# Peptides against a protein of PDB entry 4IGA: the designs that were tried, part 58

Target 1, 116 residues: chain A of PDB entry 4IGA
Amino acid sequence: KRVLIVDDAAFMRMMLKDIITKAGYEVAGEATNGREAVEKYKELKPDIVTMDITMPEMNGIDAIKEIMKIDPNAKIIVCSAMGQQAMVIEAIKAGAKDFIVKPFQPSRVVEALNKV

## One batch from the design tools (peptide; made by RFdiffusion4, then SolubleMPNN)

Design b1_p19_2_s2 (from b1_p19_2, 8 letters changed)
Fold by OpenDDE base, seed 1:
Structure b1_p19_2_s2 (fold): chain B 116 residues (1-116), chain A 19 residues (1-19)
Amino acid sequence: as target 1 above (116 residues)
Amino acid sequence: MLEEIEERQEEVDKIIESL
């Protein structure tokens, strides 16, 4: 399965890329904001998306909503430092399948990848 | 620190499961 990694932080994208690759998944591509995420989703048609929330240009919640309009079957895993109850609920209601709070254990990311 | 990370994720997981 191919994963699109969405995060404005280069370090976080690198970390996720390492986890995803070591878990036996392929990295389809990367996006640095929600607008790029939507564009890359259309272009790459990934099997899974890891989605940050706090990003410039377009936040992760809006990106989830836009991706779900494009593909109602999209498999989106949120990975965010914004672990407040309200944000978790909002992300899931927007269409996310899982929510991983930062900082996280790599094993939890792998669990999410395998589950969606 | 590891325990705190796990606890925070468990709380999130409970929220997800409740939806």
Scores: peptide ipSAE 0.746, ipTM 0.950, DockQ to the pose 0.933
Fold by OpenDDE base, seed 3:
Structure b1_p19_2_s2 (fold): chain B 116 residues (1-116), chain A 19 residues (1-19)
Amino acid sequence: as target 1 above (116 residues)
Amino acid sequence: MLEEIEERQEEVDKIIESL
């Protein structure tokens, strides 16, 4: 399966890329904000998306909503430092399948990839 | 530190499971 990695932090994208590839998945591409995420989703048609929330231009919640309009079957895993109850609920209601709070264990990312 | 990371994620997981 192919994964689109969305995060404004280059270091985080690198970390996720390492975890994803070591777990046997392919990286379809990367996006640095929500607008790019939507564009890349249309272009690359990935199987899975890892989605940051706090990003410039367009936040992750809005990106989830836009992607779900394009593909109601999109498999989106949130990966964010914003682990507050309200944010988790908002992300899931928007269409996310899972929510990983930063900092995280690599094994939890792998579990999410395998379950969606 | 690892325990704290796990506890935070467990709390999030409980929220997800309740939805």
Scores: peptide ipSAE 0.744, ipTM 0.950, DockQ to the pose 0.935
Fold by OpenDDE base, seed 4:
Structure b1_p19_2_s2 (fold): chain B 116 residues (1-116), chain A 19 residues (1-19)
Amino acid sequence: as target 1 above (116 residues)
Amino acid sequence: MLEEIEERQEEVDKIIESL
């Protein structure tokens, strides 16, 4: 399966790329904000998206909503430091399949990838 | 630190499971 990695932090994208590839998945591409995520989703048609929440231009919640309009069957895993109850609920209601709070264990990311 | 990470994720997981 191919994964689109969405995070404004280069270090985080690198970390996720390492986890994803070691778990046997392919990185379809990267996005640095929600607008880019939506465009990359259309272009690359990834199987899975890892989605940050706090990003410039367009936040992760809005990006989830826009991707779900494009593909109601999109498999989106949120990976965010914004682990507040209200944010988790909002992300899941927007269409996310899972929510991983930063800082995270790599095994939890792999578990999410395998479950969606 | 690891325990704290696990506890935070467990809390999130409980929220997800309740939805």
Scores: peptide ipSAE 0.746, ipTM 0.951, DockQ to the pose 0.936
Fold by OpenDDE base, seed 5:
Structure b1_p19_2_s2 (fold): chain B 116 residues (1-116), chain A 19 residues (1-19)
Amino acid sequence: as target 1 above (116 residues)
Amino acid sequence: MLEEIEERQEEVDKIIESL
């Protein structure tokens, strides 16, 4: 399966890329904000998306909503430092399949990838 | 630190499972 990695932090994208590839998945591409995420989703048609929340141009919640309009079957895993109850609920209601709080264990990311 | 990371994720997981 092919994964689109969405995070404004280059270090985080690098970390996720390492985890994803070591787990046997392919990286479809990367996006640095929510607007780019929506555009890349249309272009690349990935199987899975890892989604940050706090990003410039468009935040992750809005990006989830826009991607779900494009593809109601989108498989989106949130990876965010914003692990407050309200944010988790908001992300899941927007259409995310899972929520991983930063900092995280690589095994939890792999579990999410395997389950969606 | 690892234990704290696991505890935070467990809290999030409980929220997800409740929805």
Scores: peptide ipSAE 0.747, ipTM 0.951, DockQ to the pose 0.943

Design b1_p19_2_s3 (from b1_p19_2, 7 letters changed)
Fold by OpenDDE base, seed 3:
Structure b1_p19_2_s3 (fold): chain B 116 residues (1-116), chain A 19 residues (1-19)
Amino acid sequence: as target 1 above (116 residues)
Amino acid sequence: MEKEIEERQKKVDEIIENL
């Protein structure tokens, strides 16, 4: 399965890329904001998306909503420092399948990838 | 530190499971 990694932080994209590849997944591509995420989703048609929330240009919630309009069966895993109850509920309501709070354990990312 | 990470994620998981 191919994963699109969406995060504004280069270090976080690198960390997720390492976890994803070691777990036997392919990285389809990377995006640095929600607008790029939507564009890359259309272009690459990934099987899974890891999605940050706090990004410039377009936030992760809006990106989830736009991706779900393109593909209602999209498999989106949120990965965010904003683990507040309201944000978790908002992300799931927007169409996310899982929510991982930063900082996270690599095993929890692998569990999310395997379950979606 | 690891326990605190796990506990924070458990709280998130409980929210998801109840939706």
Scores: peptide ipSAE 0.765, ipTM 0.957, DockQ to the pose 0.940
Fold by OpenDDE base, seed 1:
Structure b1_p19_2_s3 (fold): chain B 116 residues (1-116), chain A 19 residues (1-19)
Amino acid sequence: as target 1 above (116 residues)
Amino acid sequence: MEKEIEERQKKVDEIIENL
């Protein structure tokens, strides 16, 4: 399966890329904000998306909503430092399948990838 | 540190399971 990685932090994208690749997934591409995420989703048609929440241009919640409009079957895993209850609920209601709070264990990312 | 990370994620998982 192919994964689109969405995070404004280059370090976090690198970390996720390593986890994803070691878990036997392919990296379809990367996006640095929610607008790029939507465009890359259309272009690459990934099987899975890892989505940050706090990004410039367009936040992850809005990106989830826009991706779900273009593909209601999208498999989105949130990966964010914003692990408060309201944000988790908002992300899942927007269409995310899972929510990983930063800092995270690599195993929890693998579990999410395998479950969606 | 690892236990605290796991406990934080467990709270998130419990929220997801209740939705």
Scores: peptide ipSAE 0.766, ipTM 0.957, DockQ to the pose 0.897
Fold by OpenDDE base, seed 2:
Structure b1_p19_2_s3 (fold): chain B 116 residues (1-116), chain A 19 residues (1-19)
Amino acid sequence: as target 1 above (116 residues)
Amino acid sequence: MEKEIEERQKKVDEIIENL
């Protein structure tokens, strides 16, 4: 399966790329904001998206909503430092399948990838 | 540190499971 990685932090994209690749997944591409995420989703048609929430231009919640309009079957895993109850509920209601709070264990990312 | 990470994720998982 191919994964689109969405995070404004280059370090976080690198970390997720390592985890995803070591787990036997392919990285379809990267995006640095929610607008790029929507564009890259249309272009690359990834099987899975890892989505940050706090990004410039367009936040991850809005990106989830836009991707779900394009593909109601989209498999989106949130990866965010904003693990508060309201944000988790909002992300799942927007269409995310899972929510991983930063800092995270690599195993929890692999579990999410395997379950969606 | 690792236990605190696990506990934070557990709280998130509990929220998801209750939706």
Scores: peptide ipSAE 0.768, ipTM 0.957, DockQ to the pose 0.946
Fold by OpenDDE base, seed 4:
Structure b1_p19_2_s3 (fold): chain B 116 residues (1-116), chain A 19 residues (1-19)
Amino acid sequence: as target 1 above (116 residues)
Amino acid sequence: MEKEIEERQKKVDEIIENL
């Protein structure tokens, strides 16, 4: 399975890439904001998306909503420092399949990848 | 630190499971 990694932080994209590849997944591409995530989703047709919330240009919630309009079967895993109850509920209602709070254990990312 | 990370994720998982 191919994964699109969406995060504004280069270090976080690198960390997720290492986890994803070690788990036997392919990285389809990277995006640095929600607008780029929507564009890359259309271009790459990834099997899974890891999605940050706090990004410039377009936030992760809006990116989830736009991706779900393109593909209602999209497999989106949120990975965010914004682990508040209201934000978790909002992300799942927008169409996310899972929510990983930062800082995270690599095993929890692998569990999410394997479940979606 | 590791237990606190796990406990924080557990609270998130409980929210997801109840939706």
Scores: peptide ipSAE 0.768, ipTM 0.958, DockQ to the pose 0.942

Design b1_p19_2_s4 (from b1_p19_2, 9 letters changed)
Fold by OpenDDE base, seed 2:
Structure b1_p19_2_s4 (fold): chain B 116 residues (1-116), chain A 19 residues (1-19)
Amino acid sequence: as target 1 above (116 residues)
Amino acid sequence: MEKEILERQEEVDKIIEEL
C-alpha cells in the first residue's frame, strides 16, 4: 500500500517515512500543508494518508473534510501533538480512521497502518 | 519507552473506542 505523508515539519515527515517504509509500505508522496494534501491526494491516489493537524494554509481537519468529499472511502490516520479530547472527536467526526498523539511510539503507527 | 507516551495514547484510544 502507498502512503501520503502530510506534516509541515520536515523532521516529522522523515520520521514517518522511515517507519512507513520499514513496515513494508511505499511512500506515495509528501505534503507540507492541508492544501497540498488535497492536491496530492487527487494526483497520487494514495491508499493511506498520515495527517498532521496544525499546519499553515489549511489545517488537517479541513484537509480531512476535503479529502472525504473526493473519496468517502479515504483511509486517514491523524498524527498530531494536539491529543485533547475535543480534537480527537473532531478528527474522527471529520472522517479520520485513527488518531496518534505526538510524541508517539513507532509501533502505534504500524498498528494504525495495518488496521485501516 | 516513556510511560507517559503510552498513557497519552491509551487516553486517545479510549476516546476513539467510545465514538
Scores: peptide ipSAE 0.753, ipTM 0.952, DockQ to the pose 0.910
Fold by OpenDDE base, seed 3:
Structure b1_p19_2_s4 (fold): chain B 116 residues (1-116), chain A 19 residues (1-19)
Amino acid sequence: as target 1 above (116 residues)
Amino acid sequence: MEKEILERQEEVDKIIEEL
């Protein structure tokens, strides 16, 4: 399965790329904001998306909503430092399948990838 | 640190399971 990694932080994209590849997944591509995420989703048609929330240009919640309009079966895993109950509920309501709070254990990312 | 990371994720997981 191919994964699109969406995060504004280069270090976080690198960390997720390492976890994803070691777990036997392919990285389809990377995006640095929600607008790029939507564009890359259309272009690459990944099997899974890891999605940050706090990004410039377009936030992760809006990106989830736009991706779900393109593909209602999209498999989106949120990965965010904003683990507040309201944000979790908002992300799941928008169409996310899982929510991982930063900082995270690599095993929890692998679990999410395997379950979606 | 690892315990606190786990506890925060367990709280999030409970929210997801209830939705």
Scores: peptide ipSAE 0.750, ipTM 0.951, DockQ to the pose 0.932
Fold by OpenDDE base, seed 4:
Structure b1_p19_2_s4 (fold): chain B 116 residues (1-116), chain A 19 residues (1-19)
Amino acid sequence: as target 1 above (116 residues)
Amino acid sequence: MEKEILERQEEVDKIIEEL
């Protein structure tokens, strides 16, 4: 399966890329904001998306909503420092399949990849 | 640190399970 990684932090994209590749997944591409995530989703048609919430230009919640309009079957895993109850509920209601809070254990990312 | 990471994720997982 191919994964689109969406995070404004280059270090976080690198970390997720290492976890994803070691778990036997392919990285389809990277995006640095929610607008780029929507554009890359259309272009690459990834099997899975890892989505940050706090990004410039377009936040992760809006990016989830726009991706779900394009593909209602999209497999989006949120990976965010914004682990508040209200944000988790909002992300799942927007169409996310899972929510990983930062900082995270690599095993929890692998579990999410395997379940969606 | 590791225990606090696990506890925060367990709280999130409970919220997801209830939705």
Scores: peptide ipSAE 0.752, ipTM 0.952, DockQ to the pose 0.890
Fold by OpenDDE base, seed 1:
Structure b1_p19_2_s4 (fold): chain B 116 residues (1-116), chain A 19 residues (1-19)
Amino acid sequence: as target 1 above (116 residues)
Amino acid sequence: MEKEILERQEEVDKIIEEL
């Protein structure tokens, strides 16, 4: 399966890329904000998306909503430092399948990838 | 593994399971 990685932090994208690749997934591409995420989703048609929440231009919640409009079957895993209850609920209601709070264990990312 | 990291994710997981 192919994964689109969405995070404004280059370090976090690198970390996720390593986890994803070691878990036997392919990296379809990367996006640095929610607008790029929506465009890359259309272009690459990934099987899975890892989605940050706090990004410039367009936040992850809005990106989830826009991706779900274009593909209601999208498999989105949130990966965010904003792990408060309200944000988790908002992300899942927007269409995310899972929510990983930063800082995270690599195993929890692998579990999410395998479950969606 | 820091216990605090695990506990934070377990709290999030409970929220997801309730939705």
Scores: peptide ipSAE 0.751, ipTM 0.952, DockQ to the pose 0.817

Design b1_p19_3_s1 (from b1_p19_3, 7 letters changed)
Fold by OpenDDE base, seed 3:
Structure b1_p19_3_s1 (fold): chain B 116 residues (1-116), chain A 19 residues (1-19)
Amino acid sequence: as target 1 above (116 residues)
Amino acid sequence: SERQKEVEEIVKKTKEELE
């Protein structure tokens, strides 16, 4: 399966790329903000999306909503340092399938990828 | 971690409410 990695931090994208590829998945592409995420989703049609929340231009919640409009069956896994209850609830209600709080263990990411 | 477990529980409960 192909994964679109969305995070404004280059280091985080690199970390996720390593975890994703070592787990046997392919990286479809990367996005650095919510607007790019939506554009890349349309372009690449990935199977899975890892989505950061706090990003410039467009945040992850809005990106989730826009992607869900494009593809109601989108498989989005949130990966964020913002693990507050309200944020988690909002992300899931927006359409995300899972929420991984930073910092995380690689196994947690793999588990999420395998479940969606 | 405890933080991870808390988030997972919230995810579970929220999904159940949406079903």
Scores: peptide ipSAE 0.742, ipTM 0.954, DockQ to the pose 0.982
Fold by OpenDDE base, seed 1:
Structure b1_p19_3_s1 (fold): chain B 116 residues (1-116), chain A 19 residues (1-19)
Amino acid sequence: as target 1 above (116 residues)
Amino acid sequence: SERQKEVEEIVKKTKEELE
């Protein structure tokens, strides 16, 4: 399966890329903000998306909503430091399948990838 | 972690509500 990694932090994208590839998944591409995420989803049609929340241009919640308009069956896993209850609920209601709070362990990401 | 467990519980409950 191919994964689109969305995060404005280059370090985080690199970390996720390592986890994803070691778990046997392929990295379809990367996006640095919500607007790019939507564009890349259209272009790459990945099987799974890892989505950050706090990003410039367009935040992750809005990106989830836009991607869900494009593909109602999109498999989106949120990965964010913003783990407060309200944010988690909002992300899931927007269409996300899971929510991973930062900092996280690689096993948590792998678990999420395998479940969606 | 405890934070992770809390988030997972919220995810589970929210999904159950949406179904």
Scores: peptide ipSAE 0.746, ipTM 0.954, DockQ to the pose 0.982
Fold by OpenDDE base, seed 5:
Structure b1_p19_3_s1 (fold): chain B 116 residues (1-116), chain A 19 residues (1-19)
Amino acid sequence: as target 1 above (116 residues)
Amino acid sequence: SERQKEVEEIVKKTKEELE
């Protein structure tokens, strides 16, 4: 399966790429904000998306909503430091399948990838 | 971690509410 990685931090994208590839998945591409995420989803048609929340241009919640309009069956896993109850609820109601709070263990990401 | 467990519980409860 192919994964689109969305995060404004280059280091975080690198970390996720390493975890994803070692787990046997392929990286479809990367995006640095919500607007890019939506455009890349249309272009690459990935099987799974890892989504950050706090990003410039367009935040992760809005990106989830836009992607769900394009593909109601999209498989989105949120990965964010913003683990407050209200944010988690908002992300799931927007359409996300899971929420991983930073800092995380690599095994947690792998479990999420395998379950969606 | 305790934080991750709390988040997972919120995810589970929210999904159940949406169904």
Scores: peptide ipSAE 0.748, ipTM 0.955, DockQ to the pose 0.988
Fold by OpenDDE base, seed 4:
Structure b1_p19_3_s1 (fold): chain B 116 residues (1-116), chain A 19 residues (1-19)
Amino acid sequence: as target 1 above (116 residues)
Amino acid sequence: SERQKEVEEIVKKTKEELE
């Protein structure tokens, strides 16, 4: 399966890329904000998306909503430091399949990838 | 971690409410 990595932090994208690749998945591409995420989703049609929340231009919640308009069956895993109850609920209601709070263990990401 | 478990429970409960 192909994964689109969305995070404004270069080091986080690198970390996720390593985890995703080692787990046997392919990296479809990367996005640094929600607007890029939406455009890359249209272009690449990835199987899975890892989505940050706090990003410039467009935040992760809005990106989830826009991607769900494009593909109601999108498989989105949130990876964010914003692990507050309200944010988790909002992300899931927007359409996310899972929520991984930062900092995380690689095994947690792999588990999420395998379950969506 | 406890934080991770807490988030997972919220995810589970929220999904159940949406079903």
Scores: peptide ipSAE 0.744, ipTM 0.954, DockQ to the pose 0.986

Design b1_p19_3_s2 (from b1_p19_3, 6 letters changed)
Fold by OpenDDE base, seed 2:
Structure b1_p19_3_s2 (fold): chain B 116 residues (1-116), chain A 19 residues (1-19)
Amino acid sequence: as target 1 above (116 residues)
Amino acid sequence: SMRQEEVDEIVEKTKKELE
């Protein structure tokens, strides 16, 4: 399966790329903000999206909503430092399948990838 | 932020509400 990695932090994208590839998944591409995420989703048609929340231009919640409009079957895993209850609920209601809090264990990312 | 264990519980509860 192919994964679109969305995070405004280059370091985080690199970390996720390493985890994703070592787990046997392919990185379809990267996005650095929500707007780019939506465009890349259309372009690359990934199987899975890892989505940051706090990003410039467009935040992750809005990106989730827009992607879900494009593809109601989108598989989105949130990966964010914003592990507040309200944010988790909002992300899931927007359409995300899972929510991983930063800092995270690589194994939890793999579990999410395998489950969605 | 909540621990991942707590987040997982919220995820599951929220999903059930959406069913």
Scores: peptide ipSAE 0.807, ipTM 0.964, DockQ to the pose 0.725
Fold by OpenDDE base, seed 3:
Structure b1_p19_3_s2 (fold): chain B 116 residues (1-116), chain A 19 residues (1-19)
Amino acid sequence: as target 1 above (116 residues)
Amino acid sequence: SMRQEEVDEIVEKTKKELE
C-alpha cells in the first residue's frame, strides 16, 4: 500500500518515511500543509494518509474534511502533538481512522497502518 | 497531552458513537 505523509516538519516526515518503508509500505509522496495534502491526495491517490494537525495554510482537520469529500473511503491516520480529548474527537468525527500522539513509538504507527 | 492509551480509548468510544 502507498502512503501520503503530511507534516510541516521535515524531520517528522523523514521519521515517518523510515517507519513506513521499514514496515513494508511505499511512500506515495509528501505534503507540508493541508492545502498541499488535498492536492497531493488528488494527484497520487494514496491508499493511506498520515496527517499532522497543526500546519500553516490549512490545518489537518480541514484537510481531513476536504479529503473525505473527495474520497469518503479515505484512510487517514492522524499523527499529532495535539493530544487533547477534544482534538481527538474532532479528528475522528471528521473522518480519521486513528489518532497517534507525538512523540510516538514506531510500533504504534505500524499498528495503525496495518489496521486501517 | 494524553497518553496514547488514553487516546486509544477516546478513539474507540468516538467511533462507537458514530455507528
Scores: peptide ipSAE 0.805, ipTM 0.963, DockQ to the pose 0.722
Fold by OpenDDE base, seed 5:
Structure b1_p19_3_s2 (fold): chain B 116 residues (1-116), chain A 19 residues (1-19)
Amino acid sequence: as target 1 above (116 residues)
Amino acid sequence: SMRQEEVDEIVEKTKKELE
């Protein structure tokens, strides 16, 4: 399966890429904000998306909503430092399948990839 | 931020409410 990685931090994208590839998945591409995420989803048609929340241009919640309009069957895993109850609920209601808080355990990312 | 275990409980509860 192919994964689109969305995060404005280069270090975080690198970390996720390492975890994803070691788990046997392929990286379809990367995006640095919500607008890029929507564009890349249309272009690459990935099987799974890892989504940050706090990003410039367009935040992760809005990106989830736009991707779900394009593909109601999209598989989106949130990975964010914003681990507040209200944010988790908002992300799931927007269409996300899972929510991982930063800092995270690599095994939890793999668990999410295998479950969606 | 909340612990991952607490987040997991909220995720599951929210999904059930959306059914």
Scores: peptide ipSAE 0.808, ipTM 0.964, DockQ to the pose 0.769
Fold by OpenDDE base, seed 1:
Structure b1_p19_3_s2 (fold): chain B 116 residues (1-116), chain A 19 residues (1-19)
Amino acid sequence: as target 1 above (116 residues)
Amino acid sequence: SMRQEEVDEIVEKTKKELE
């Protein structure tokens, strides 16, 4: 399965790329904000998306909503430092399948990838 | 910020409410 990594932090994208590849998944591509995420989703048609929330241009919640419009079957895993109850609920209601809080354990990311 | 365990519970509750 191919994964699109969305995060405005280069370090975080690198970290997720390492976890994803070591778990046997392929990295389809990367996006640095919500607008790029939507564009890359259309272009790459990945099987799974890891989605940050706090990003410039377009935040992760809006990106989830836009991706769900173009593909209601999208498999989106949120990975964010914003682990507030309201944010988790909002992300799931927007269409996300899982929510991982930063800092995270690599095993939890792998678990999410395997379950979606 | 909540612990992952707490987040997991909220995720599951929210999913059930959406069904």
Scores: peptide ipSAE 0.808, ipTM 0.964, DockQ to the pose 0.763

Design b1_p19_3_s3 (from b1_p19_3, 6 letters changed)
Fold by OpenDDE base, seed 5:
Structure b1_p19_3_s3 (fold): chain B 116 residues (1-116), chain A 19 residues (1-19)
Amino acid sequence: as target 1 above (116 residues)
Amino acid sequence: SEEQKKVDKIVEETKKKLE
């Protein structure tokens, strides 16, 4: 399966790429903000998306909503430092399948990839 | 982690409410 990685931090994208690749998945591409994430989803049609929340231009919640308009069957895993209850609920209501808090265990990312 | 366990519970409870 092919994964689109969305995060404004280059180091985080690198870390996720390593985890995703070692778990046997392919990286379809990367995005650095919510608007770019929507554009890349249209272009690449990935099987899975890892989504940050706090990003410039467009935040992750809005990006989830826009991607779900494009593909109601999209498989989105949130990966964010904002693990507050209200944010988790908002992400799931928007259409996300899972929510991983930073800092995370690599095994939890793999678990999410395998479950969606 | 304890934080992730809390989040996991919220995820599952929220999904059930959306059914």
Scores: peptide ipSAE 0.808, ipTM 0.965, DockQ to the pose 0.989
Fold by OpenDDE base, seed 4:
Parts: sequence; C-alpha cells; structure tokens
Structure b1_p19_3_s3 (fold): chain B 116 residues (1-116), chain A 19 residues (1-19)
Amino acid sequence: as target 1 above (116 residues)
Amino acid sequence: SEEQKKVDKIVEETKKKLE
C-alpha cells in the first residue's frame, strides 16, 4: 500500500518515511501543509494518509474534511502533538480512522497502518 | 504510553457514537 505523509516538519516526515518503508509500505509522496495534502491526494491517489494537525496554510482537520469530500473512503491516520480530547474527537468526526499522539512509538504507527 | 491509551479510548468511544 502507498502512503501520503503530511507534516510541516521535515524531520517528522523523514521519521515517518523510515517507519512506513521499514513496515513494508511505499511512500507515495509528501505534503507540508493541508492545502498541499489535498492536492497531493488528488494527484497520487494514495491508499493511506498520515496527517499532522497544526500546519500553515491549512490545518489537518480541514485537510481531512477536504480529502473526505474527494474520497469518502479515504484512510487517514492523524499523527499529532495535539492529543487533547476535543481535538481527537474532532479529527475522528472529520473522518480520521486513527489518532497517534507525538511523541509516538514506531510500533503504534505500524499498528495504525495495518488496521486501516 | 498513558497518553496514547487515553487517546485510543477516545477514538473508540467516538467511533461508537458515530455508528
């Protein structure tokens, strides 16, 4: 399966790329903000998206909503430092399948990839 | 982590409410 990695932090994208590839998945591409994520989703048609929340231009919640308009069956895993209850609820209601808080264990990311 | 455990619970509870 192919994964689109969305995070404004280059080091985080690199870390996720390492985890994803070592788990046997392919990285379809990367996005650095929510607007870019939406465009890359249209372009690449990935199987899975890892989504940050706090990003410039467009935040992750709005990006989830826009991607769900494009593909109601999108498989989105949130990966964010914003693990407060309200944010988790908002992300899931927007359409995310899972929510991983930073800092995370690589095994938790793999579990999410395997479940969606 | 304990934080992730809390989040996991919220995820599951929220999904159930959306059904």
Scores: peptide ipSAE 0.809, ipTM 0.965, DockQ to the pose 0.990
Fold by OpenDDE base, seed 3:
Structure b1_p19_3_s3 (fold): chain B 116 residues (1-116), chain A 19 residues (1-19)
Amino acid sequence: as target 1 above (116 residues)
Amino acid sequence: SEEQKKVDKIVEETKKKLE
């Protein structure tokens, strides 16, 4: 399966790329903000998306909503430092399948990839 | 982590409410 990695931090994208590839998945591409995430989703048609929430231009929640309009069957895993109850609920209601808080364990990311 | 355990619970509870 192919994964689109969305995060404004280059270090985080590299970290996720390492975890994703070592787990046997392919990285379809990367996006640095919500607007780019939506564009890349249309372009690359990935199987899975890892989505940051706090990003410039367009946040992750709005990106999830836009992607779900494009593909109601989209498989989105949130990966964010914002683990507040309200944020988690909002992300799931928007369409996300899972929510991983930063800092995270690589095994938790793999678990999410395997379950969506 | 303890934080992730809390989040996991919220995720599951929210999904159930959306069913």
Scores: peptide ipSAE 0.806, ipTM 0.965, DockQ to the pose 0.985
Fold by OpenDDE base, seed 1:
Parts: C-alpha cells; structure tokens; sequence
Structure b1_p19_3_s3 (fold): chain B 116 residues (1-116), chain A 19 residues (1-19)
C-alpha cells in the first residue's frame, strides 16, 4: 500500500517516512500543507494518508474535509500534537479513521496503518 | 502513553456516535 505523508515539518515527514517504509509500506509522496495535500491526493491517489493538523495555507481538518469530498473512501490517519478532546472529535467527524498524538511511538503508527 | 489511551477512547466513542 502507498502512503501520502502530510506535515509542514520536514523532520516529522522524514520520521514518518522511515516508520512507513520499515513497516513494509511505500511512500507515495509528501505534502507540506493542507492545500498541497489535496492536490497530491488527486495526483497520487494514495491508499493511506497521514495528516498533520496545524499547517500553513490550509489546516489538516479542512484538508480532511476536502479529501473526503474527492474520495469518500479515503483512509486518513491524523498525526498531531493537538490531542485535545474537541480536536479529536472534530477530526473523526471530518472523516479521519484514527488519531495519533505527538510525540508518538512508531508501533502506534504501524498499528494505525495496518488497521485503517 | 496515557495521552494516546485517552485519544483512542475518544476515537472509538466518536465513531460509535457516527454510526
């Protein structure tokens, strides 16, 4: 399966890329903000998306909503430092399948990839 | 982590409400 990694932090994208590849998944591509995420989703048609929330241009919640309009069957895993109850609820209502809080354990990311 | 456990619970509860 191919994964699109969305995060405005280069180091976070690198970390996720390492986890994803070691788990046997392929990295379809990367996006640095919500607008780019939507564009890359259309272009790459990934099987799974890891989505950050706090990003410039367009935040992760709005990106989830836009991707869900494009593909109602999209498999989106949120990965964010914003683990407040309200934010988690909002992400799931928007269409996300899972929510991982930063800092995270690599095993939790792998678990999400395998279950989504 | 304890934080992730809390989040996991919220995720599951929210999904059930959306069914």
Amino acid sequence: as target 1 above (116 residues)
Amino acid sequence: SEEQKKVDKIVEETKKKLE
Scores: peptide ipSAE 0.808, ipTM 0.965, DockQ to the pose 0.987

